Peptides against a protein of PDB entry 6FBK. Designs and how they scored, part 85

Target 1, 90 residues: chain A of PDB entry 6FBK
Amino acid sequence: EDTGVRVELAEEDHGRKSTIALRLWVEDPKKLKGKPKDNGAIEFTFDLEKETPDEVAQEMIESGFFHESDVKIVAKSIRDRVALIQWRRE

## One batch from the design tools (peptide; made by RFdiffusion4, then SolubleMPNN)

Design b2_p28_8_s1 (from b2_p28_8, 9 letters changed)
Fold by OpenDDE base, seed 2:
Structure b2_p28_8_s1 (fold): chain B 90 residues (1-90), chain A 28 residues (1-28)
Amino acid sequence: as target 1 above (90 residues)
Amino acid sequence: MREFIVTGADGRVTRVTVEGKEVRREEL
């Protein structure tokens, strides 16, 4: 599913750490119910063992990056990328 | 604590820190 939100590694993943650096940005704002305030990129670290995409998405909503109605689509975008990274580590 | 580094469309960089229910913003 094309969420309109892109998530990619902000640095190379050598599969050595439980944390990864991610970069997230809106590629297609039409896919979102709300309007993002900034058309930039958000970088953050994600702990593959301790954190969840939903948790991070909720923190992004709290930070005012996205509307509350888009929490699930943001979470999905993170989840899909994290899953892909995990699969590549196997 | 969660830290987000935001690069705006204008190129300005802002650190957004989430601690519990508090949100702090600092332009870098």
Scores: peptide ipSAE 0.729, ipTM 0.937, DockQ to the pose 0.901
Fold by OpenDDE base, seed 3:
Structure b2_p28_8_s1 (fold): chain B 90 residues (1-90), chain A 28 residues (1-28)
Amino acid sequence: as target 1 above (90 residues)
Amino acid sequence: MREFIVTGADGRVTRVTVEGKEVRREEL
């Protein structure tokens, strides 16, 4: 599913550590229920072993990046990218 | 604790720190 939210590696992944750097931004705001106040990019680290996309998405909501109603779509965007990264490591 | 580095459309860079229920914002 095209969530309208794009997530990419912020740095090259050598598959050596459990943490990765991610960059997230809105590519198609029409896919979101809310209206993000900023059209910039958000960079953060993600621990592949300890953290979940849902938790990070919730933190983004609390930070005011997205509307509460879009938590699931943001989480899915992160989850889908993380899954791809993990599959590439295998 | 969670740290987000935000590069806005205007080019401004902001550090957003989430700790519990507290959210801090600092323009870099």
Scores: peptide ipSAE 0.730, ipTM 0.938, DockQ to the pose 0.912
Fold by OpenDDE base, seed 4:
Structure b2_p28_8_s1 (fold): chain B 90 residues (1-90), chain A 28 residues (1-28)
Amino acid sequence: as target 1 above (90 residues)
Amino acid sequence: MREFIVTGADGRVTRVTVEGKEVRREEL
């Protein structure tokens, strides 16, 4: 499903660490219910073993990047990318 | 604690730190 929110690796993944660097940005704002802040990109570190996409999404809401009504779509975007990265590590 | 590095549409870079319900912002 195309969430309109894009998440990519911000650095090359060698599959050696439990942490990865991610970059997130809005590609299609009309897919969101709220009006996102005018941010070009958000970069952050994600621990594949200890953290969850839902918690990161909540932190992004708290930071004011997205409207609370879009927390699930943001979490899904992160989850889908994380799942893909984990799949590629196999 | 969570740290976000944000590049705005205007090209400015900001560090956003979230600790619980506290949010700090610093332009880099």
Scores: peptide ipSAE 0.729, ipTM 0.937, DockQ to the pose 0.905
Fold by OpenDDE base, seed 1:
Structure b2_p28_8_s1 (fold): chain B 90 residues (1-90), chain A 28 residues (1-28)
Amino acid sequence: as target 1 above (90 residues)
Amino acid sequence: MREFIVTGADGRVTRVTVEGKEVRREEL
């Protein structure tokens, strides 16, 4: 499913650390219920062992990056990318 | 505590720190 939110590795993943650097941005704003105020990219670290996409997405909502109604679509975009990264590590 | 580094379309970089419901913003 195309969430309209793109998530990519901000740094090359060598599969050696439990943390990864991610970059997130809106590719298709029409897929979102709310209207993002920022027109750029968000970079952050994600701990594959300790953190969850839903919690990070909620923190992005609290930061004002997205409307609260879009928390699930943001979480899904992060989850899908994390899953791909983990699959590549195996 | 969570830190987000935001790069705007104009190239300006802002650090956004989230701790619970508290949000702090600092232009870098």
Scores: peptide ipSAE 0.729, ipTM 0.938, DockQ to the pose 0.904

Design b2_p28_8_s2 (from b2_p28_8, 8 letters changed)
Fold by OpenDDE base, seed 1:
Structure b2_p28_8_s2 (fold): chain B 90 residues (1-90), chain A 28 residues (1-28)
Amino acid sequence: as target 1 above (90 residues)
Amino acid sequence: MREFIVTREDGTRVRVTIEGKEVTREVL
């Protein structure tokens, strides 16, 4: 599914650490129910063993990046990318 | 604690830190 939110590796993944660096940005704002305050890319680290996409997405909402109605869209975007990364590491 | 680095269109970078219910912002 095309969520309109893009998530990519911010750094090359060598598969050696449990943490990865990600970059997230809105590619298609009309896919969102709310309107993001900033249109910039958001960089953050994600622990593949300890954290969940939903938790990080919620933190982004609380930080004011997205409207609460879009938490699931953001979470899905992160989840899908993380899944691909995990698959490539396998 | 979670830290986000947002890069705006004008190139400005802002560090957003969230800890509990406290959110702080710092222009880098």
Scores: peptide ipSAE 0.770, ipTM 0.950, DockQ to the pose 0.868
Fold by OpenDDE base, seed 3:
Structure b2_p28_8_s2 (fold): chain B 90 residues (1-90), chain A 28 residues (1-28)
Amino acid sequence: as target 1 above (90 residues)
Amino acid sequence: MREFIVTREDGTRVRVTIEGKEVTREVL
């Protein structure tokens, strides 16, 4: 499912750390219910063992990046990329 | 505490920090 939100590694992943650096941005705003505040790439770290996509997505909402109605779309985007990264590590 | 670095379309960078319910923004 194309969420219209892209998430990629901001740094090369050597598979050594439980934390990764991610970059997230809106590729297709028509997929979102609300209008994002800032039209830019968001960089952040994600702990593969301790954090969840839903929690990070909620923090992005509270930070004003996205409308609350799009929390699930943002969370899914993060989840899909994280799963892919974890699969590549195995 | 969570830190986000957003790069705006005009190239400016903003550090967004969220701690609990408190949100701070700093133009870098």
Scores: peptide ipSAE 0.770, ipTM 0.951, DockQ to the pose 0.928
Fold by OpenDDE base, seed 4:
Structure b2_p28_8_s2 (fold): chain B 90 residues (1-90), chain A 28 residues (1-28)
Amino acid sequence: as target 1 above (90 residues)
Amino acid sequence: MREFIVTREDGTRVRVTIEGKEVTREVL
């Protein structure tokens, strides 16, 4: 499902580390319930073994990037990309 | 601790650090 939020690798994934570098940005703001306070690409590292999309999404809310009503949309966007990356590593 | 690097529409880059309830911002 298209969440309107894009998540891509910020660096090439050689499949050697449990951590990956991600870049997240809003592609279609109409898909969000709230309006992002800031517009821009967000880069961060994600540990495939220790972290969850929900935790990172919540941290983004607390950081002021998104409205609390969109936490699940953001989490889903991260989850979907992480799933694809994990699949690609097989 | 979580660190986010956001590149704004105007091209400025900001480091956002969150630890617990404390959020800090630094223009890079």
Scores: peptide ipSAE 0.770, ipTM 0.951, DockQ to the pose 0.933
Fold by OpenDDE base, seed 5:
Structure b2_p28_8_s2 (fold): chain B 90 residues (1-90), chain A 28 residues (1-28)
Amino acid sequence: as target 1 above (90 residues)
Amino acid sequence: MREFIVTREDGTRVRVTIEGKEVTREVL
């Protein structure tokens, strides 16, 4: 599903660490219920063992990046990318 | 604590730090 939010690896993943560097940005703002204040790319680290996409998405909302109504869309975007990364590690 | 680095259209980079409910921002 196209969430309109893109998530990619910000750094090459060698599969050695439980943490990965991600980059997230809005590709299609029409898919979001709200309008992001900043249309820039957001970089952050994600711990594959300790963190959840929902937690990160909520932190992005609290940081003011997205409207509260879009928390699930953002979380799904992160989750889908993380799943792909984990599958590639297997 | 969570740190986000946002790169704006003009190329400006901003560090957004959130700890609990406290949010701080600084231009890099």
Scores: peptide ipSAE 0.770, ipTM 0.951, DockQ to the pose 0.885

Design b2_p28_8_s3 (from b2_p28_8, 8 letters changed)
Fold by OpenDDE base, seed 2:
Structure b2_p28_8_s3 (fold): chain B 90 residues (1-90), chain A 28 residues (1-28)
Amino acid sequence: as target 1 above (90 residues)
Amino acid sequence: KRVFIVTRADGTRVRVTIEGDKVTREEL
Protein backbone atom coordinates (compact mmCIF):
# COMPACT_ATOMS: atom_id res chain seq x y z
CA GLU B 1 0.00 0.00 0.00
CA ASP B 2 1.26 3.43 -0.97
CA THR B 3 0.58 5.52 2.10
CA GLY B 4 2.16 8.66 0.70
CA VAL B 5 4.51 8.61 3.67
CA ARG B 6 8.10 7.50 3.26
CA VAL B 7 10.23 6.00 6.01
CA GLU B 8 13.86 5.04 5.66
CA LEU B 9 16.94 4.45 7.75
CA ALA B 10 18.70 7.69 8.59
CA GLU B 11 21.80 5.69 9.50
CA GLU B 12 23.17 2.38 8.37
CA ASP B 13 21.79 -0.49 10.43
CA HIS B 14 24.42 -2.99 11.47
CA GLY B 15 21.94 -4.96 13.53
CA ARG B 16 23.87 -4.30 16.71
CA LYS B 17 21.55 -2.00 18.62
CA SER B 18 17.93 -2.24 19.66
CA THR B 19 17.50 1.32 18.40
CA ILE B 20 17.47 2.56 14.83
CA ALA B 21 17.57 6.03 13.33
CA LEU B 22 14.65 6.72 11.02
CA ARG B 23 13.73 9.48 8.61
CA LEU B 24 10.12 10.12 7.69
CA TRP B 25 8.75 12.47 5.06
CA VAL B 26 5.54 13.00 3.17
CA GLU B 27 5.15 12.63 -0.56
CA ASP B 28 1.56 13.84 -0.46
CA PRO B 29 1.43 17.44 0.79
CA LYS B 30 -2.20 16.98 1.78
CA LYS B 31 -1.03 14.90 4.70
CA LEU B 32 1.03 17.71 6.17
CA LYS B 33 -0.48 19.93 8.78
CA GLY B 34 0.32 23.51 7.94
CA LYS B 35 2.40 24.71 5.06
CA PRO B 36 4.71 22.28 3.25
CA LYS B 37 7.66 24.56 3.90
CA ASP B 38 7.10 24.43 7.65
CA ASN B 39 7.97 20.79 8.10
CA GLY B 40 10.15 18.52 6.01
CA ALA B 41 11.87 15.28 6.81
CA ILE B 42 11.46 14.12 10.39
CA GLU B 43 14.29 12.21 12.00
CA PHE B 44 13.99 10.23 15.20
CA THR B 45 15.31 7.23 17.08
CA PHE B 46 13.09 4.19 17.35
CA ASP B 47 13.58 1.48 19.95
CA LEU B 48 12.71 -1.84 18.34
CA GLU B 49 12.12 -3.47 21.71
CA LYS B 50 10.26 -0.80 23.64
CA GLU B 51 8.36 1.39 21.21
CA THR B 52 5.48 0.96 18.80
CA PRO B 53 4.71 2.69 15.50
CA ASP B 54 1.36 3.80 16.88
CA GLU B 55 2.98 5.55 19.82
CA VAL B 56 5.43 7.37 17.58
CA ALA B 57 2.68 8.33 15.16
CA GLN B 58 0.62 9.74 18.00
CA GLU B 59 3.61 11.76 19.18
CA MET B 60 3.93 13.17 15.67
CA ILE B 61 0.29 14.23 15.82
CA GLU B 62 0.91 15.88 19.17
CA SER B 63 3.88 17.66 17.62
CA GLY B 64 1.56 19.08 15.00
CA PHE B 65 3.16 17.39 12.01
CA PHE B 66 0.03 15.65 10.78
CA HIS B 67 -3.72 15.66 11.12
CA GLU B 68 -5.22 13.27 13.62
CA SER B 69 -6.99 11.52 10.77
CA ASP B 70 -3.63 10.39 9.38
CA VAL B 71 -2.29 8.78 12.53
CA LYS B 72 -2.94 5.26 11.28
CA ILE B 73 -1.36 6.00 7.91
CA VAL B 74 1.76 7.33 9.60
CA ALA B 75 1.85 4.40 11.99
CA LYS B 76 1.50 1.93 9.13
CA SER B 77 4.35 3.56 7.23
CA ILE B 78 6.62 3.27 10.24
CA ARG B 79 5.45 -0.27 10.96
CA ASP B 80 6.10 -1.42 7.41
CA ARG B 81 9.63 -0.06 7.41
CA VAL B 82 10.37 -1.44 10.85
CA ALA B 83 9.14 -4.85 9.74
CA LEU B 84 11.49 -4.78 6.75
CA ILE B 85 14.39 -3.80 8.97
CA GLN B 86 13.57 -6.58 11.42
CA TRP B 87 13.36 -9.12 8.61
CA ARG B 88 16.73 -8.02 7.27
CA ARG B 89 18.24 -8.50 10.71
CA GLU B 90 17.20 -12.16 10.75
CA LYS A 1 10.61 11.97 26.13
CA ARG A 2 10.59 12.09 22.34
CA VAL A 3 12.88 14.15 20.16
CA PHE A 4 12.18 14.87 16.52
CA ILE A 5 14.60 16.69 14.27
CA VAL A 6 12.82 18.37 11.40
CA THR A 7 14.69 19.52 8.33
CA ARG A 8 12.67 22.16 6.54
CA ALA A 9 12.65 22.78 2.82
CA ASP A 10 14.92 25.79 3.29
CA GLY A 11 17.45 23.59 5.06
CA THR A 12 16.86 24.92 8.54
CA ARG A 13 16.51 22.37 11.30
CA VAL A 14 14.19 22.36 14.27
CA ARG A 15 14.28 20.19 17.35
CA VAL A 16 10.84 19.23 18.55
CA THR A 17 10.71 17.72 22.01
CA ILE A 18 7.71 16.05 23.57
CA GLU A 19 7.72 15.43 27.28
CA GLY A 20 4.39 14.55 28.74
CA ASP A 21 1.94 17.14 27.50
CA LYS A 22 4.65 19.69 26.80
CA VAL A 23 5.91 20.33 23.28
CA THR A 24 8.95 22.51 22.79
CA ARG A 25 10.56 23.71 19.58
CA GLU A 26 14.07 24.98 19.08
CA GLU A 27 15.63 26.08 15.83
CA LEU A 28 19.09 24.59 15.42
Scores: peptide ipSAE 0.707, ipTM 0.935, DockQ to the pose 0.895
Fold by OpenDDE base, seed 1:
Structure b2_p28_8_s3 (fold): chain B 90 residues (1-90), chain A 28 residues (1-28)
Amino acid sequence: as target 1 above (90 residues)
Amino acid sequence: KRVFIVTRADGTRVRVTIEGDKVTREEL
């Protein structure tokens, strides 16, 4: 599913740490329910053992990066990328 | 505590820090 939100590794993943560096940006704003802020790429660290995509997405909304109506889209984009990364690690 | 680094169109970067209900922004 094309959410219109892109998530990728900001650093090469060697599978050695429980944390990963991610980069998120809007590829197609028309795919969003609300209105994203006029920002570029957002970089952050994600702990595979302690954090959830839903929590991070909510924090991005609180930061004002996206409209609150897009929380599910952002969370899904992060979840899908994290799942792919975990699949490659195993 | 959550830290986001956002890159603007002009290449400038901003650090956004969230601690509870407090959000702070710092241009890098």
Scores: peptide ipSAE 0.693, ipTM 0.934, DockQ to the pose 0.858
Fold by OpenDDE base, seed 5:
Parts: structure tokens; C-alpha cells; sequence
Structure b2_p28_8_s3 (fold): chain B 90 residues (1-90), chain A 28 residues (1-28)
């Protein structure tokens, strides 16, 4: 599913750390329920063992990056990318 | 604690820090 939100690695993943660097941005605003702020890429570190996509999404909403109506879309986008990264580590 | 680094349209960057319910912003 194309959520309109893109998430990718901000740095190469060697699979040796529990943390990964991610970059998130809106690729297609039409895919979002709400209008994103005038921001570009959002970079952050994600702990594969301790954190959840929903937690990060909630923090992004709290930060004002997205409308609260888009929290599940953002969380799904992060989750999908994280899952892919974890699969590649196997 | 959560740290976001945001790049704005004009290329400026902002550090957003979340600690509990406290949000702080600093232009880099």
C-alpha cells in the first residue's frame, strides 16, 4: 500500500546495531488524510528492540509534523519499512 | 527522549526534542 509517506534508511545498515537511522517525508500529500506541515525530510534513530512505529508516529504528531488524523498512516509507513529492514537482516 | 532533525523547504534544519510532554525546537 502506498501511504504517501516514504521511509528509508538515512545511513547504511550493517545489521550490527539494534538501532537504525531513518528518514521520513511525504511523497504524495494526496495519500494523507491531513495536510502535512511545510517540512522536508524528518530524520531520527529507531531502536528495533525497544521502540514501536506507533510510538514514533505519536511523537511526530506531538511535534506538529502531521495532523493527528494521519498517525496511523505514519505508523504504518514506519512499520512497513522497519519490517523490510528486519527481513533484510535475516 | 526523542530527537528529530527536520529539513525545511528553505534548507534550514531544526532539531525537535521530545521529553515526556515537553517539545523543544532549535534551528541548526
Amino acid sequence: as target 1 above (90 residues)
Amino acid sequence: KRVFIVTRADGTRVRVTIEGDKVTREEL
Scores: peptide ipSAE 0.692, ipTM 0.934, DockQ to the pose 0.919
Fold by OpenDDE base, seed 3:
Structure b2_p28_8_s3 (fold): chain B 90 residues (1-90), chain A 28 residues (1-28)
Amino acid sequence: as target 1 above (90 residues)
Amino acid sequence: KRVFIVTRADGTRVRVTIEGDKVTREEL
């Protein structure tokens, strides 16, 4: 599913740590229900063993980056990228 | 504790920190 939200590695992943650096940004704003207050890229660390995409997405809502109506879109975008990264590590 | 670093279109950066129910924003 093309969510209109992009998530990528902010740095090369050597598969050595349980944490990864991610970068998220809105590529297609028309696909979001709400309008992000900041159209810039958001960088953060994600713990592959302890954290969930839904938790991070909710924190982004709390931070004011997105409207609550877009939480599932953001979570899915993170989840899809994390799944790909984990697949490459195997 | 959660830390987000936002890079705006103009190149300025903002640190957003979440600790419990407190959200802080600092332009870097």
Scores: peptide ipSAE 0.698, ipTM 0.935, DockQ to the pose 0.883

Design b2_p28_8_s4 (from b2_p28_8 with T3E K8R T12R K13R K15R K18V E21D)
Fold by OpenDDE base, seed 1:
Structure b2_p28_8_s4 (fold): chain B 90 residues (1-90), chain A 28 residues (1-28)
Amino acid sequence: as target 1 above (90 residues)
Amino acid sequence: MREFIVTRADGRRVRVTVEGDEVTREEL
């Protein structure tokens, strides 16, 4: 599914740490129910063992990056990328 | 605590910190 939200590695993943650096941005705002205030990329670390995409997405809502109605689409975007990264590590 | 670094369209960067229910913003 094309969520309209892109998530990429912010730095090269050597597969040695449980944490990764991610960059997230809106590619197609039409796919969001709300309108994000910020127009840019959001960088953050993600612990592959301890954190969940839903938790991070909720934190982004609290940060004011997205409307609460878009928490699931943001979480999905993170989840999809994290899954790819995990699969590539195996 | 969670930290986000947002790079806005104008190139300016802001650190957004979420700690519990507190949110702080700092221009970098």
Scores: peptide ipSAE 0.723, ipTM 0.937, DockQ to the pose 0.926
Fold by OpenDDE base, seed 4:
Structure b2_p28_8_s4 (fold): chain B 90 residues (1-90), chain A 28 residues (1-28)
Amino acid sequence: as target 1 above (90 residues)
Amino acid sequence: MREFIVTRADGRRVRVTVEGDEVTREEL
């Protein structure tokens, strides 16, 4: 499903570390319930073994990037990309 | 601690740090 939020690798993944670098941005704001307070690309590291998309999404809400009503859509966008990255590593 | 590097629409970069319930911002 298209969440309107894009998540991509910020750097090449050689499949050697449990951490990856991600970049997230809003591609279609109409898919969000709230209007993002900030407009831009967000870069961060994600530990595939220790962290969850829901936790990171909540931290983005706390940072003021998104409205609380959109926490699940943001988490889903991260989860979907992480799943694809995990699949590629196989 | 979580660190986000955001590139704003105007091209400016900001470091956003989340530590518990405390959020700090620093323009880079």
Scores: peptide ipSAE 0.721, ipTM 0.936, DockQ to the pose 0.914
Fold by OpenDDE base, seed 3:
Structure b2_p28_8_s4 (fold): chain B 90 residues (1-90), chain A 28 residues (1-28)
Amino acid sequence: as target 1 above (90 residues)
Amino acid sequence: MREFIVTRADGRRVRVTVEGDEVTREEL
């Protein structure tokens, strides 16, 4: 499912650390219910063992990046990329 | 604590920090 939100590694993943650097941005705003502010690309670290996509998505809402109605879309975008990264590590 | 680094369309960067319900923003 294309969420309209893209998430990619902000740095090369060598598979040694439990934390990864991610970059997230809106590619297709029409797929969002709310209108995100013009904040461009968002960079952050994600702990593969301790953090969840839902919690990070909620923090992005609190930061004002997205409307609360889009929390699940943002969370899914992060989840899908994280799953892909974990699969590649195996 | 969560830290986000945002690069706006104009190229300016902003650090957004979230601690509980407190949100702070700092232009870089």
Scores: peptide ipSAE 0.720, ipTM 0.936, DockQ to the pose 0.918
Fold by OpenDDE base, seed 5:
Structure b2_p28_8_s4 (fold): chain B 90 residues (1-90), chain A 28 residues (1-28)
Amino acid sequence: as target 1 above (90 residues)
Amino acid sequence: MREFIVTRADGRRVRVTVEGDEVTREEL
């Protein structure tokens, strides 16, 4: 599903660390219920073993990047990318 | 603690730190 939110690796993943560097940005704002204040790219680290996409998405909401109504779509975007990364590690 | 690095349209970068309910911002 196209969430309108893009998530990519910010750094090459060698599969050695439990943490990965991600970059997230809005590609299609029409897919979001709210309008992000900042349309810039957001970079962050994600621990594949300890963290969840929902937690990170909520932190992004608290940071004011997205409207609260878009927490699930943001979380899904992160989750889908993380799943792909984990599958590639196998 | 969570740190986000945001690159804005003009190229400026901002560090956003979230710790619990506390949010701080720093222009880089």
Scores: peptide ipSAE 0.720, ipTM 0.936, DockQ to the pose 0.897

## One batch from the design tools (peptide; made by RFdiffusion4, then SolubleMPNN)

Design b2_p29_1_s1
Fold by OpenDDE base, seed 1:
Structure b2_p29_1_s1 (fold): chain B 90 residues (1-90), chain A 29 residues (1-29)
Amino acid sequence: as target 1 above (90 residues)
Amino acid sequence: EKEKEEEEKRKKRIEELRKSVKPLEEVLK
């Protein structure tokens, strides 16, 4: 499913660390219920063992990047990318 | 104590996220 939110690796992943550097930005704003305040890309580290997409999405909303009603779609975007990265690591 | 630790981690994450924005022109190169 196309969430309208794109998540990519900010650095090359050699599958050696439990943390990865990610970059997240809105590719299709009409997929979101709210209108994001910023049009840039958010860069952040994600701990594959300790953090969850839902928690990070909630933190992004509290940071002011997204509307509360879009927490699940943002979380899904992160989850989908993380799943893909984990798959490639196997 | 664990709850306080999680709260501090969350505050730190929020601060880092607010400073992490980069222009798309730079990202899409």
Scores: peptide ipSAE 0.560, ipTM 0.874, DockQ to the pose 0.877
Fold by OpenDDE base, seed 3:
Structure b2_p29_1_s1 (fold): chain B 90 residues (1-90), chain A 29 residues (1-29)
Amino acid sequence: as target 1 above (90 residues)
Amino acid sequence: EKEKEEEEKRKKRIEELRKSVKPLEEVLK
């Protein structure tokens, strides 16, 4: 399912590091229950070994980017991208 | 102890996220 939240690599992945740089933004706000405060792209590093999409999503809510009711959809968008990246590394 | 460490990590992440926003115009080009 299209979450309406897009997540992409912010830099080329050579598959050498356990951390990756990601960029996240809202592509279709209708898919979200709340209205995101910002309309920009959020850039962040993600540790493939130590971090989880759910925790990062929670942190984004605490940062004020999304309503708490959208934590799972945000987490899913991150998880889906991370899964694709991991798959491509194999 | 690890609870304190995780709390610190979360605080760092929140700070990182709040100052990492870039205009969509740049991203979509």
Scores: peptide ipSAE 0.564, ipTM 0.875, DockQ to the pose 0.834
Fold by OpenDDE base, seed 5:
Structure b2_p29_1_s1 (fold): chain B 90 residues (1-90), chain A 29 residues (1-29)
Amino acid sequence: as target 1 above (90 residues)
Amino acid sequence: EKEKEEEEKRKKRIEELRKSVKPLEEVLK
């Protein structure tokens, strides 16, 4: 499902460490219920072993980037990308 | 304790996120 939120690797993943650098931005704002406060790309590290997409998404809400009603959309975007990265590692 | 530690990590994450925004033009370049 196209969430309208794009998540990509911010660095090349060699599949050697448990953390990855990600970049997230809104590609289609129509998919969101709220209006993002920023139109840039958010860069962040994601610990594949200790963190969850939902927690990170919630932190993004608290950071003021998205409306709370869009937390699940943001989380799904992160989850989907992380899944792809994990699949590539296998 | 663990709860306090996790809260500190969370606050740190929020701070990092607020500082990590880059222009989309730069990202897609």
Scores: peptide ipSAE 0.564, ipTM 0.876, DockQ to the pose 0.902
Fold by OpenDDE base, seed 2:
Structure b2_p29_1_s1 (fold): chain B 90 residues (1-90), chain A 29 residues (1-29)
Amino acid sequence: as target 1 above (90 residues)
Amino acid sequence: EKEKEEEEKRKKRIEELRKSVKPLEEVLK
């Protein structure tokens, strides 16, 4: 399912660390219920062992990037990318 | 005590996120 939100690695992943650097941005705003405030890419580190897509998505809402009604779609975009990264590491 | 630690980490994350936005022109380069 295309969420309209893109999440990519901000650095090369060598599969050595439990943390990864990610970038998240809106590719198709029509897929979101709210209107994002920024048109740039949000960069952040994600701890594969301690953090969850839902928690990070909620923090992005609190930061003011997305409307609360889009928390699940944002979380899904992060989850899907993390899943792909984990798969590649295996 | 553990709850306070988690709350502090959350506040730090929010602060970092607000300062982490970069232009797409640079990202898509």
Scores: peptide ipSAE 0.561, ipTM 0.874, DockQ to the pose 0.897

Design b2_p29_1_s2
Fold by OpenDDE base, seed 2:
Structure b2_p29_1_s2 (fold): chain B 90 residues (1-90), chain A 29 residues (1-29)
Amino acid sequence: as target 1 above (90 residues)
Amino acid sequence: SRKEEEERRRKKRIEELRKSVLPLEEVLK
């Protein structure tokens, strides 16, 4: 499913660290229910062992990047990318 | 307490996210 939110690695993944650097930005704003305040890319680390896409998405909402009604699609975009990264590591 | 530590960690994360935005021009090039 195309969430309209894109998530990519901000660094090369060697499969060694428990944390990865990611970048998240809106590719298709029409897919969102709300209008994001910023038009840049959010760079953040994601702990593969301790964090969840839902928790990080909620933190982005609280940071003011997205409307709370879009928490699930933001979380899904993170989840989908993380899944791909994990599958590649295995 | 563990609860207080978790809240501090969450608050720190939010602050870091707020100042962690870069121009799309830098990302797409």
Scores: peptide ipSAE 0.531, ipTM 0.869, DockQ to the pose 0.915
Fold by OpenDDE base, seed 1:
Structure b2_p29_1_s2 (fold): chain B 90 residues (1-90), chain A 29 residues (1-29)
Amino acid sequence: as target 1 above (90 residues)
Amino acid sequence: SRKEEEERRRKKRIEELRKSVLPLEEVLK
């Protein structure tokens, strides 16, 4: 499923740390119910062991980046990228 | 308390996120 939200590694992942740097931005705004206030990319660290996509997505909404109704689609975009990263680490 | 610590961490994360926006030109290059 294309969420319209893209998440990529902000740095090379050598599979050594539990934390990774990610970048998240809107690639297709028509996939979202709300209109993001910013058109840039959010760079953030994600702890693969302690954090969840849902929690981070909610924090992004509270930061003012996304509408409350888009929490699940944002969380899914993060989850999907994290899954790929974990798969590559295996 | 644990609850206060979690709240503090959450507020800190929100503040960090607000300061971490990069131009798409930097991301797409």
Scores: peptide ipSAE 0.533, ipTM 0.870, DockQ to the pose 0.894
Fold by OpenDDE base, seed 3:
Structure b2_p29_1_s2 (fold): chain B 90 residues (1-90), chain A 29 residues (1-29)
Amino acid sequence: as target 1 above (90 residues)
Amino acid sequence: SRKEEEERRRKKRIEELRKSVLPLEEVLK
């Protein structure tokens, strides 16, 4: 399902590190229940072994980027991209 | 403590996220 939130690699992934650099931004704001305070792209690292999409999404909420009601949609966007990255690594 | 370290890391992450915003015009070009 299209979450309206886009997540892409911010660097080339050679499948050697447990951490990856990601970039996240809103592509379709109509898919979100709340209105993001910022209209930019968030660049962040994600530890494939220690972090979870839900935890990172919650941190983004606490950072003020999204409304609390959109935590699951944000987490899903991260999860879906991470799944693709891990699939390509295997 | 372990719990204190985890909370410090979380706080640091939040602060880093707030400083890591790029204009869409720069990302999409």
Scores: peptide ipSAE 0.532, ipTM 0.869, DockQ to the pose 0.906
Fold by OpenDDE base, seed 5:
Structure b2_p29_1_s2 (fold): chain B 90 residues (1-90), chain A 29 residues (1-29)
Amino acid sequence: as target 1 above (90 residues)
Amino acid sequence: SRKEEEERRRKKRIEELRKSVLPLEEVLK
């Protein structure tokens, strides 16, 4: 599903660390219920063992990047990318 | 406590996120 939110690796993943660097930005704002205040790419680390897409998405809401109604679509974007990364690690 | 530590980490993450915004030109070029 095209969420309109893009998540990519900010660095090469060699599959050696439990943490990965990600970048997240809005590619199609029409897919979101709310309107993001910023139009940049959010760079963040994601701990594959300790963090969840839902928690990180909620933190992004609290940071003011997205409307609370879009927490699930943001979380899905992160989840899908993380799943892909983990698939490639196996 | 564990709860307080988690909250501190959460607040730290929020601050880090706010400081991590990059121009799209740096990502799309």
Scores: peptide ipSAE 0.535, ipTM 0.871, DockQ to the pose 0.897

